Peptides against a protein of PDB entry 8BZL. Designs and how they scored, part 119

Target 1, 228 residues: chain A of PDB entry 8BZL
Amino acid sequence: SYDRAITVFSPDGHLFQVEYAQEAVKKGSTAVGVRGRDIVVLGVEKKSVAKLQDERTVRKICALDDNVCMAFAGLTADARIVINRARVECQSHRLTVEDPVTVEYITRYIASLKQRYTQSNGRRPFGISALIVGFDFDGTPRLYQTDPSGTYHAWKANAIGRGAKSVREFLEKNYTDEAIETDDLTIKLVIKALLEVVQSGGKNIELAVMRRDQSLKILNPEEIEKYV
Target 2, 242 residues: chain B of PDB entry 8BZL
Amino acid sequence: SRRYDSRTTIFSPEGRLYQVEYAMEAIGHAGTCLGILANDGVLLAAERRNIHKLLDEVFFSEKIYKLNEDMACSVAGITSDANVLTNELRLIAQRYLLQYQEPIPCEQLVTALCDIKQAYTQFGGKRPFGVSLLYIGWDKHYGFQLYQSDPSGNYGGWKATCIGNNSAAAVSMLKQDYKEGEMTLKSALALAIKVLNKTMDVSKLSAEKVEIATLTRENGKTVIRVLKQKEVEQLIKKHEEE

## One batch from the design tools (peptide; aimed at target 1 T76, target 2 E21 N154)

Design b1_p29_2_s2 (made by RFdiffusion4, then SolubleMPNN; from b1_p29_2, 17 letters changed)
Fold by OpenDDE base, seed 3:
Structure b1_p29_2_s2 (fold): chain B 228 residues (1-228), chain C 242 residues (1-242), chain A 29 residues (1-29)
Amino acid sequence: as target 1 above (228 residues)
Amino acid sequence: as target 2 above (242 residues)
Amino acid sequence: SETEEAAKKKAEESAKLSEETKKVAEGNY
């Protein structure tokens, strides 16, 4: 009987494996996303790269396409699977529709993938939440979040992972139209938000910026220090 | 029927994959494997636990596997699982070579196997592989490389790392003695012996209990060489004289 | 639920894991 390892409802209507996957997300490094006027910014808490670890292989922010990037919290191996599937879909969409994906479209694709892993026999949920940011083809900046359940919502700003509560509380207080009036202010807001949970300043932050009609730029530590 | 439920990799209430952690525990009891990246090469050093006089001559190594002309790996954990994964690595590398008429980049081979490992942690009716791997390689993109992967399907690039028995202590020693940018293959070999001597649960390090492979570039070709027992003896002797 | 019971049983068995293994497992997040 292969059937027992299913995400099943509890007697009280809970999907325990989905809830437990959300607990896996809370173990992940903190990620933050902010939508500015003409910019989207992702920040992640750098996992303390062991002195001997190659930083190149420890990325929590990745491009899905030229116009879309993603940060995640939770199981890194699970994230890689989702990222690969999303990248394939972005390329497939360009080939079939002759346009890049909208940020909503690729978010919905990822959400649907996650949802299927909550309902499919013999699969566990993905232990990841994602912040998906980018620009639609009309130049509109977007930020979406998706969780292990396959739910997704659009946000102005949000955070995921272990420090997400404190970062969200900071963003709720400090996210104003004035705070995002410029690209630099928007970047500064993300850095300040991450500094609520990151002890060692700009050295322990990875920051990615996407401006309208520009590719994803990962800021170097020196560039980050200018905003601290 | 109830006995099979314990085999499925599901989340715990606190978001842990205990079957993955149990696989990692099994690896903690395996013989130590070290990897060290140098400027002029990369090495693997592995503890050889099964010294039996009736073992047939292993031409290469018991714990170090050649994957292709540009890559090798060492394994810590369940030998049968290791054999499956090392064969899969060879198949992936060969398929890539046939498809693209060039060797697979090191990281792409590592990621391809890691996606397989991850799948064995997510799909029902499967258990995690009880194996961690160290990968050494050279490619035209990044030169000499060292990677580590675990049962979760997570991986990372390293300058030096350890898997298996006493891996945490070994990593701590590597972190103390590894000189970034100054590491020669010769110094890396000496460091490997130093760390193994302290981390192996043996009263005296002997060349029969240690396998070492080096990956270098000679005349624009990758050379993977397993050190002869006499060469390992000389390294041990040098360490004992210091 | 059978899933919750299975998870609890695994959690009880996890108390037997070495601290080294737990640290390595934390690396997966």
Scores: peptide ipSAE 0.412, ipTM 0.807, DockQ to the pose 0.760
OpenDDE base, seeds 1, 2, 4, 5: peptide ipSAE 0.309, 0.326, 0.378, 0.333; ipTM 0.723, 0.740, 0.781, 0.744; seed 1 fails the geometry check

Design b1_p29_2_s3 (made by RFdiffusion4, then SolubleMPNN; from b1_p29_2, 18 letters changed)
Fold by OpenDDE base, seed 5:
Structure b1_p29_2_s3 (fold): chain B 228 residues (1-228), chain C 242 residues (1-242), chain A 29 residues (1-29)
Amino acid sequence: as target 1 above (228 residues)
Amino acid sequence: as target 2 above (242 residues)
Amino acid sequence: SDVEKKALEYAEKSKTLSQETKERAEGNY
């Protein structure tokens, strides 16, 4: 019955609940993703962890599988649901297809999940955007973005969350083949991009690196300071 | 038919979930609960508001619930919602124990409930739970732990935190007095009394108005103990003498 | 839509929320 439709078209053709979910993303901590030559890098603005909060419980970057990781902006509780569903799909794919998911495949799965929540009666959209990075089995580095609508696109570099505009403007100016020539330069580019919106330097940045044929590495603050 | 649509948690134009925020507001008016992690244990301290002389001395913890042998929680907010959530926590913990023949890790139990809370913020015809929880526990993975969860289904681990009435002020006091790495359970108990004395809207803190539970390890077993009124009185007296 | 009208109504009612509640809600993002 029509009374259960949460996401409906306005007379002017807008899906307001999707647009408002995009505003929820803009309230989130800034996340940035960059595709290098043989590296993918995710960076996230650390919210000032309350002095008494356990930092291990505040993660904005997570592995979906050995070859795929995700950063998000927006509602943390919504993100947890998406992450769990994506992890199950990655494992299911390994069991049924006998190969890891491609970054595109898992992105499309997440996008389709989000899209279904925009059409399902009695469900609001997910209040999250995601940056999904990883390597395909052929060793190709990939970066994808998804939004609350369930759209997805491949990127060389992108940003989401509250500082995304400034970070994107920086990346548009500074993303060159020279700037990503080495792994270290690619990491430095991500840090510099985040420093456009993050105050107090490397202490307020979470950084994750995935190199070709390597597992996700989360850098500690001391490792981050070496690139600043 | 139209009645279900009024309870659906939807985004505002600013990307806020106002029904979640209203649930959090309701919790702000509930009795104070605090948790403190120590090196040798973890504690919950909660305000008792319903002290009726006619309540049979069934020292049922009004706000502190044992979940399993290794975990307890305290609640701030709507009592009926709290009862539902505490029952779900017990069921989740039991199902895990039956399936894996080991106790559920603390964070996994917290996460499982938080996914339920989140679902009540996303699915139509549901309202957010008007409850925040503090969880204390021990497991073999992380030892003593303290968690907080809210109506959104968000959670975090804490060294010390507070929910309910005057929780922001309590957290500020905890930040000032909490010494990382040096916190004994004895010192944590003293700190709990100090913070409650300042944050409870009571002229004088009394043992009748405070419930305290400790979680410790003795001989490789978790011990969850609710302090007796006399023990709480002694803690209050010590604080008044300082 | 009725949903849009409600979203706007909630936005107006949010002005009554305590500052503490608003700050805690910001932690959910």
Scores: peptide ipSAE 0.393, ipTM 0.775, DockQ to the pose 0.725
OpenDDE base, seeds 1, 2, 3, 4: peptide ipSAE 0.381, 0.055, 0.372, 0.386; ipTM 0.769, 0.580, 0.764, 0.771; seed 3 fails the geometry check

Design b1_p29_2_s4 (made by RFdiffusion4, then SolubleMPNN; from b1_p29_2, 17 letters changed)
Fold by OpenDDE base, seed 1:
Structure b1_p29_2_s4 (fold): chain B 228 residues (1-228), chain C 242 residues (1-242), chain A 29 residues (1-29)
Amino acid sequence: as target 1 above (228 residues)
Amino acid sequence: as target 2 above (242 residues)
Amino acid sequence: SETERAALEKAKESEKLSEETKERAEGYY
């Protein structure tokens, strides 16, 4: 059975472990990213936090550097490994190049890391997709998506995880220049997109906003409710 | 035919890691461990299954391990795997102390071990650790803390939680009786006894079958104390009188 | 097909797991 090997080609040319890692991503909470004019926004579906669980430990949006943040869908433990390596690379780049990474650079690094885990017979693929957003040094907002295969592309807007299809369909219809004309409209677009798949409104949404020349801001539930 | 679960931890067609899930299933048959966070401390309570009459009366904790001066853990699952992981925790904590001349933050120690656990789910020729852990600790950043980790390398912070046998029932009871903001260590100890009495597969709860450790702050120092058998007996007696 | 056999093996192995284990596994994603 070819699908039992960690990552090998089937006779028909499939990498089953990569395809199955994509299925792991589909089990993950929905994440959405939108690039505005001078803003990037990440939104994530909060899983129902157990009553006795510390909410601090259930974060799905993380900073990679001061100018880059990431949301993911799929295996949380796998995501930590990718995040940690990306953070180290961001710091290394600052040290060696004396500039922060571009969003494309760090995306390519993450993608290359994922690809290596699809080629080694001693490793399974990462069971995660990621939305990577931020600003380049020139102030250009960027959004990238990467998957378990190590592919990556730039997007205006995208979604990953279990509700990604519905969210993408919403974004395809509603992402216009008018819909992202202001920071507030861009935030509203992300919230509306998530509400296609998230029940019970703003309480089940994690939202992160990065504006040009500003630090990452994670919105509190009360701030999110103002946009609903 | 054992197709996707018998080899190195790989994804099933639906994106599941069955070897990790089987490790979790094995932990479900292990002795119960409870953790409860209070305002003035944190505790671990663990089922002692191996009561050998020839065990020396020395304060032997089978399931509760001191990691450093500010942290302890309890384990549910394979004892040999537990020993490896608890030793690794101690080494990580010691290396950090030597490098930075301060104790490792609680969450950072937990994450370091969780990254090791994750690696055993991703690299070829390795199996997941058949172990879940509860961690109690104090640090200057977050004060008293309780964490849980599993074979997947996931972890979470908790006010109260349970691992091992009948853990779902225990968690349900904790959800009912845990009062946020009002939990004293004394009340937490009483709650631990109440939950263990209902979740342990024993006719009568006895002090011989229960290990309890508390972590408190006294005069700006962390104090980790394993309760004496007489103290546990008194807690059980109080519960029986209610 | 290998895919059908995989699905059958999946079903058989999933049935051996407790509901508690399945619920915990959902927390991995």
Scores: peptide ipSAE 0.364, ipTM 0.776, DockQ to the pose 0.464; fails the geometry check
OpenDDE base, seeds 2, 3, 4, 5: peptide ipSAE 0.311, 0.330, 0.040, 0.319; ipTM 0.726, 0.735, 0.763, 0.733; seeds 2, 3, 4, 5 fail the geometry check

Design b1_p29_3 (made by RFdiffusion4)
Pose (drawn by RFdiffusion4):
Structure b1_p29_3 (pose): chain A 225 residues (1-47, 50-199, 201-228), chain B 238 residues (1-200, 205-242), chain P 29 residues (1-29); non-standard residues A62 YCM
Amino acid sequence: SYDRAITVFSPDGHLFQVEYAQEAVKKGSTAVGVRGRDIVVLGVEKKAKLQDERTVRKICALDDNVCMAFAGLTADARIVINRARVECQSHRLTVEDPVTVEYITRYIASLKQRYTQSNGRRPFGISALIVGFDFDGTPRLYQTDPSGTYHAWKANAIGRGAKSVREFLEKNYTDEAIETDDLTIKLVIKALLEVVQGGKNIELAVMRRDQSLKILNPEEIEKYV
Amino acid sequence: SRRYDSRTTIFSPEGRLYQVEYAMEAIGHAGTCLGILANDGVLLAAERRNIHKLLDEVFFSEKIYKLNEDMACSVAGITSDANVLTNELRLIAQRYLLQYQEPIPCEQLVTALCDIKQAYTQFGGKRPFGVSLLYIGWDKHYGFQLYQSDPSGNYGGWKATCIGNNSAAAVSMLKQDYKEGEMTLKSALALAIKVLNKTMLSAEKVEIATLTRENGKTVIRVLKQKEVEQLIKKHEEE
Amino acid sequence: DEHFHSLASHLTEEEKAALLESIEESLYD
């Protein structure tokens, strides 16, 4: 089989294929995640008439208690999502507990890292925001990128214009903003309206403590706008 | 040998996949192919690129392929690659029927093939398939459906779409004329002739298939030349 | 070793830009 080393070091210690994978992420639609007191919210920018909205969604459930949003190559994302879904079931089988948000994040990150050091393969061209709750009810938000690095965040953005949205969230992520569920959803819509020039072209989803993923209707989103 | 390896599965500096983009260029030079969803069925309209006089026409169709009892598809791009992929689609549909004893839902069949196409872009060092497919079908979950896939493995559901030559012009005509939720098969057939009229008119130059439900059973039929010649006459009056 | 070549050599710079934008929308959005 094909064994060419695709990800290699360059002078200065750069891994060019990873950096190029990060460029693919910037070409992706904006995704925003905010961790609230008892709620986590994901929002994504949408690119059209005659298209079935159900089929092209950027927010996916990995397990009953974990879901994710992504930016970058949509085909690479389907592969990573299905790999994570299989791992969530393997964990329930072996430990008899649902996966922690951290566990599945670590798994997705290590999968991505393996694709930066394996022969015959290019890196995954996606970043992911992963949200959910732990056994003790603690809300979580993690980010993964193509290098395999992962971190926890109070709030974050990935994809096109993520720097601008991040700077908005830094000034606006306060206790008042995450005091209630309505204000937590509102902060995500405001963060997206910063780069979407829009309001009717946004998808949003909410996850509450042990209540599973709820995707908001267009009519419910129009009320906030 | 590193010297002769064209490296088909790497990123460009901008995060692009050049072989995928070049494959999409090949599809843009293929025969026009469009699909339209309606309340009582789904249809595929295709430009025949085999319009030579000395051709025999031995099959019931040239560009439209039955995948299982409830599904059909059409292709744009490299014909040989399309043969490999359509054979694989039939195998996936039968593997699902064997396992679950029920027909494969349409989206599950599209996802399964797209995973194969995505693998060719990430590992193996091979050129990707130069094929875009339109899928039409019916399942107990979502009823009548239309899907499109491209060489990278991306897919989407559409009420109407077009692939191949002059597809951008065709998508424009569809946005203007397609009445969302009010289309019947007869009106969708009229719109298909209208669209192919601009982007290309003769019955020998076109191929039309319809998918409908009759007595709880799916019917996939290629329209005879007589029915196509009558549809062409009906439009010229407009 | 097999691969694809660019067929866009006969297009104007505006046409090439529009084709590229369409391909990127398909891949990333």

Design b1_p29_3_s1 (made by RFdiffusion4, then SolubleMPNN; from b1_p29_3, 15 letters changed)
Fold by OpenDDE base, seed 2:
Structure b1_p29_3_s1 (fold): chain B 228 residues (1-228), chain C 242 residues (1-242), chain A 29 residues (1-29)
Amino acid sequence: as target 1 above (228 residues)
Amino acid sequence: as target 2 above (242 residues)
Amino acid sequence: DSSWESLLGHLSEEEREAFRKRIEELLYE
């Protein structure tokens, strides 16, 4: 009964709790990340904010630092822990190294944190995947993904969560140099990708854009509709 | 699936945290708690279930707890767990005040507790807290605020919400009757009584079965007041006359 | 044996499933 133990290897070499955490991610709302030429874009499926819910407290896209933002799929409470740790590390890096983190650095930090939770007998894995985007100090746009296992890779475009398969299939077909030639086209690509799985158009999409040497911008619904 | 009901909260093959889900289901059987945000205040209304004649201490509030001068909460779920969490909230708030010489922001207090709740869902040898909380507060950053947190450590801000028994029905009613931007504390109190009257499985709503607290600002100070039984009776009477 | 199952045993299977579905929507974003 290796699946009842916290995180142990099965006889066939599987870490069931990690695999099951990946299933938790698949239950999450869809998030999409696309790297353009001079832009990075994150899009997430907005679950219908209950009429009485404060939208301020429903953030699926968050800044980790001025040059890095993250979207996630999976357990919201788990994500908050990861985000907080990442933010602290970003600030610590600025204080100690006197430079902002690279996107790869902070991704590796998050990945290492997740990995440690897969080796502890007293902990379960984090039930989240993350898309981490931003700019390095040299102005290079970056997109990384990390999963519950603590693995991470760089991507041109990727998706996580419930609709990730369909969105990835769309991106594989439609991500071309022409499709990301301009910032607007890149944004449009993300919206089109999300519309593969999100019903009712731009009202159910949250979109964040980061350009070189600019802060994270969350687009309002009206701005999103201009691209639909 | 009974296989994952271990003391350690683990993922099911489907990616579910059953212990957290079960905790939430348990809360569904607790007494109803409502929170309503108004322009000029915020309120909590809670069902009183333990009306024992022999209770010596008129616990002015069985389910509503003052956390500090600017915040209060109501609890749905396991009483012992509630006591632990409310005490922790008070400690966190007090430590912050001592450290920074200013009251803790409302959301920060909520988040601090939610991180604790989350930890109890992730670390071995622990079970989730069987408690949901509604928080009301005021701070200089966001003014009057209402939050809800659950056993997972998730939280959200709300204009109006409900936890405990018949919470889904209550939320539906709140959605129908809550007027955004036009809610006064007086109207919120009336709405609370209306919703409780329909959601509580009682033939007649009585003041003995309802606790109400209001949080307002007077002369630049936060005032948390638990309504007297007579005041609640008047609210109920007014509702019956409408 | 603080089995939360003992607390939920009085709910119908349909009610439990409906509640689970709602919880899933709240827990997994």
Scores: peptide ipSAE 0.128, ipTM 0.615, DockQ to the pose 0.512
OpenDDE base, seeds 1, 3, 4, 5: peptide ipSAE 0.101, 0.053, 0.197, 0.089; ipTM 0.639, 0.457, 0.761, 0.469; seeds 1, 3, 4 fail the geometry check

Design b1_p29_3_s2 (made by RFdiffusion4, then SolubleMPNN; from b1_p29_3, 17 letters changed)
Fold by OpenDDE base, seed 4:
Structure b1_p29_3_s2 (fold): chain B 228 residues (1-228), chain C 242 residues (1-242), chain A 29 residues (1-29)
Amino acid sequence: as target 1 above (228 residues)
Amino acid sequence: as target 2 above (242 residues)
Amino acid sequence: DDSWVSLRGDLSEEERAAFRERVDALLYE
């Protein structure tokens, strides 16, 4: 009987599987997103790559389209499913609407997908939160967050994963118009935020930068060290 | 808690998927499989536990499966699950070849199966596959490659790794002895024997208890070769003399 | 009252205040 209804309301009105999925997110490495004036920046804590592991296969930041990228926290395999679905949707949108998706559109798509997995019989929620950043066609930078419940909101800055609380507290104190006045300052803000929870400095940080009308750039460790 | 142990793959209060973890635990008791990436090739070495003298020697490898001309895998875990997944890998590879008229890239094949594995952790009425896989392959994009996947649908690329019984100890040994950028297939084979000798719960390593396959490039073609028992014996002997 | 809600980009200041109030009520009621 319970095999059909995985996510059900408790007597007190809670969706425990959704809440527990959120706990799975908290076990993930920290990701940070910041919206600047003409830049969006994603930073993630690099899990200590096992010495013999190929770093190429350990990515927490991925492109969804030319104008949108995503960082996630939680179950990696779950994230891959969401990413693939989102990529397909981005391409489909280009074909059908003849324009790239807005960041809000693709966020809403992902959120809707997640929500369906909280309500569909025989499915568990996705154990991931995501930070989705990019530029709309008008050049407006955007940052959205989604959680396992399928909710989404726009942010100036936010964090997800195990160190999210500390990072958010830092961002609340330090995110000002002055702090994001330039691209470099915005990048620096993300790095400083991550350093609240990441040990050993820039070597354990992955940073992705998207500027207006530019492609996603993953910074190398040397480039990151320039901001530290 | 016990309530989350027996049901469909659901999150525990702590955000854990216990059915996946239990599947991984089951794999931990399976025969050891090693993978090592070298500059000039990649290899799989697997413990052979079912040695029945009455089995016709014609059966190539119990734990190593050829997937296509450019890829092979080894399996640790439930044999029936392994058979299903290896068959699926072959089908995926064939469909890709038919559709695109080129071999499937190694990582894409791994990812395709991992998506299936993940689905079995998310959909009700399904249990995780009790199988971890090591994949070896060559493609024009990344050359020689080694991947590992687990019941969750997670995967990663590796220079060297181990699954199954005593995998943690094996990985530790590999980390100590693996020399990045200097690993030849010959040295990789020696390392594989060294690690298996220490990690297998056997008094003496014998060629009958070890399966080894190598993947190399010869004249622009991928060659997947299962080592003959005599070749494995020579490797073991060489190790014992050192 | 520096809450994470201050980082919301989709809410006015009034909406943020209302949201904070609702969240606090849900958590501490």
Scores: peptide ipSAE 0.031, ipTM 0.598, DockQ to the pose 0.015
OpenDDE base, seeds 1, 2, 3, 5: peptide ipSAE 0.307, 0.296, 0.056, 0.032; ipTM 0.766, 0.766, 0.513, 0.587; seeds 1, 2, 3, 5 fail the geometry check

Design b1_p29_3_s3 (made by RFdiffusion4, then SolubleMPNN; from b1_p29_3, 15 letters changed)
Fold by OpenDDE base, seed 4:
Structure b1_p29_3_s3 (fold): chain B 228 residues (1-228), chain C 242 residues (1-242), chain A 29 residues (1-29)
Amino acid sequence: as target 1 above (228 residues)
Amino acid sequence: as target 2 above (242 residues)
Amino acid sequence: DDSYVSLRGHLSEEERAAFEERIDSLLYE
């Protein structure tokens, strides 16, 4: 029956549902991640919050653990499922291994989860990509990306969502050792990258910063404007 | 040939979930439900379409459901789906209470149901629930709260919102008239009547066609009250005099 | 695959587009 085989190979070897899930990601607003020397920065295009909507319930950047945060693009409901599963895994790891997860570990967990949903009968792929940033216990900053297929890679900088192509092109040109020499420069790089696709400047940007041995900080609009 | 996509939980080439979209479209034809958050309470107002004189009036509300002592919801969409989801909400709330010996936080209850809704969009052989919900509640964390959820399993908190028929127009009106920080429950009730009067496809708004519930705090307890028909009549009358 | 075309025959093209835009705003972030 059709209901058992949602994600199947086409005659030419394509997994169309995975490809279409990637198209779902492109419907999401842009997210950018940059790894600095001692800082990781996530920037997102702030979705226009309806006037009467509680901003608290609209989050594109979320903490997975004290040392890891994630931005996503694509289906919001799908993202919530992935985030919750990842959070549970982070806590489980702390209990069983007695150490926080590495950024790679939790990325691999998320990637594996996504991959299973591309191969399991009666399941569609997750319609999300994610940028996962944080610090390993040794103080090394990390940035990973994962897509609906369950693939993941480490990056110096990357972007996901509708404006990702333009942002990536910007980052390819502007990401240098000099551009990330300081925390402030790294933050500035993310803002500049987002401004390639975000209209109306800093008011439509959300930024999350994690420094070594520090908690995730969400910058307020006033703090963002200082970098613009 | 344009073929109806009857396949559940499948992405279109453009990355769309048509069954979810169709469910949301179906909800657009359902009776109107409003939610308004005030400083001193929160309310639900729902269109009552099934008015039959032979129906036993014992049913306090057709579209508004008490979930626990601190939360209620209203539904727009398929009644049978709504019944399943409201029962599930009650079960989730009860299980939480038993496990933690405290009421479930409002957002956690909403999220739990939304996870179920989302699952019905991702697992084969399932169709999305054809229901949107408005939730009102109080908890010690955030006080009075209003949430909206849709067939996708997405949700959001709101100061005021609308689901069902003419919801877009209602939301526009709410955006115009809602005064943040100054909204009393009394003013919220008046606003609800105003919006319903303009958005309901009725020649004249009558108390028999509107259900209203308020959630307030009295002496450290949550009070959920369905307004009596006479109270609703007075609200309508007051609106007509303005 | 023509099977994925949304059949909203009761809506005009403009109404359909408006609906899709609204849906996109609600479902995707």
Scores: peptide ipSAE 0.417, ipTM 0.827, DockQ to the pose 0.387
OpenDDE base, seeds 1, 2, 3, 5: peptide ipSAE 0.406, 0.313, 0.402, 0.307; ipTM 0.819, 0.721, 0.799, 0.716; seeds 1, 3, 5 fail the geometry check

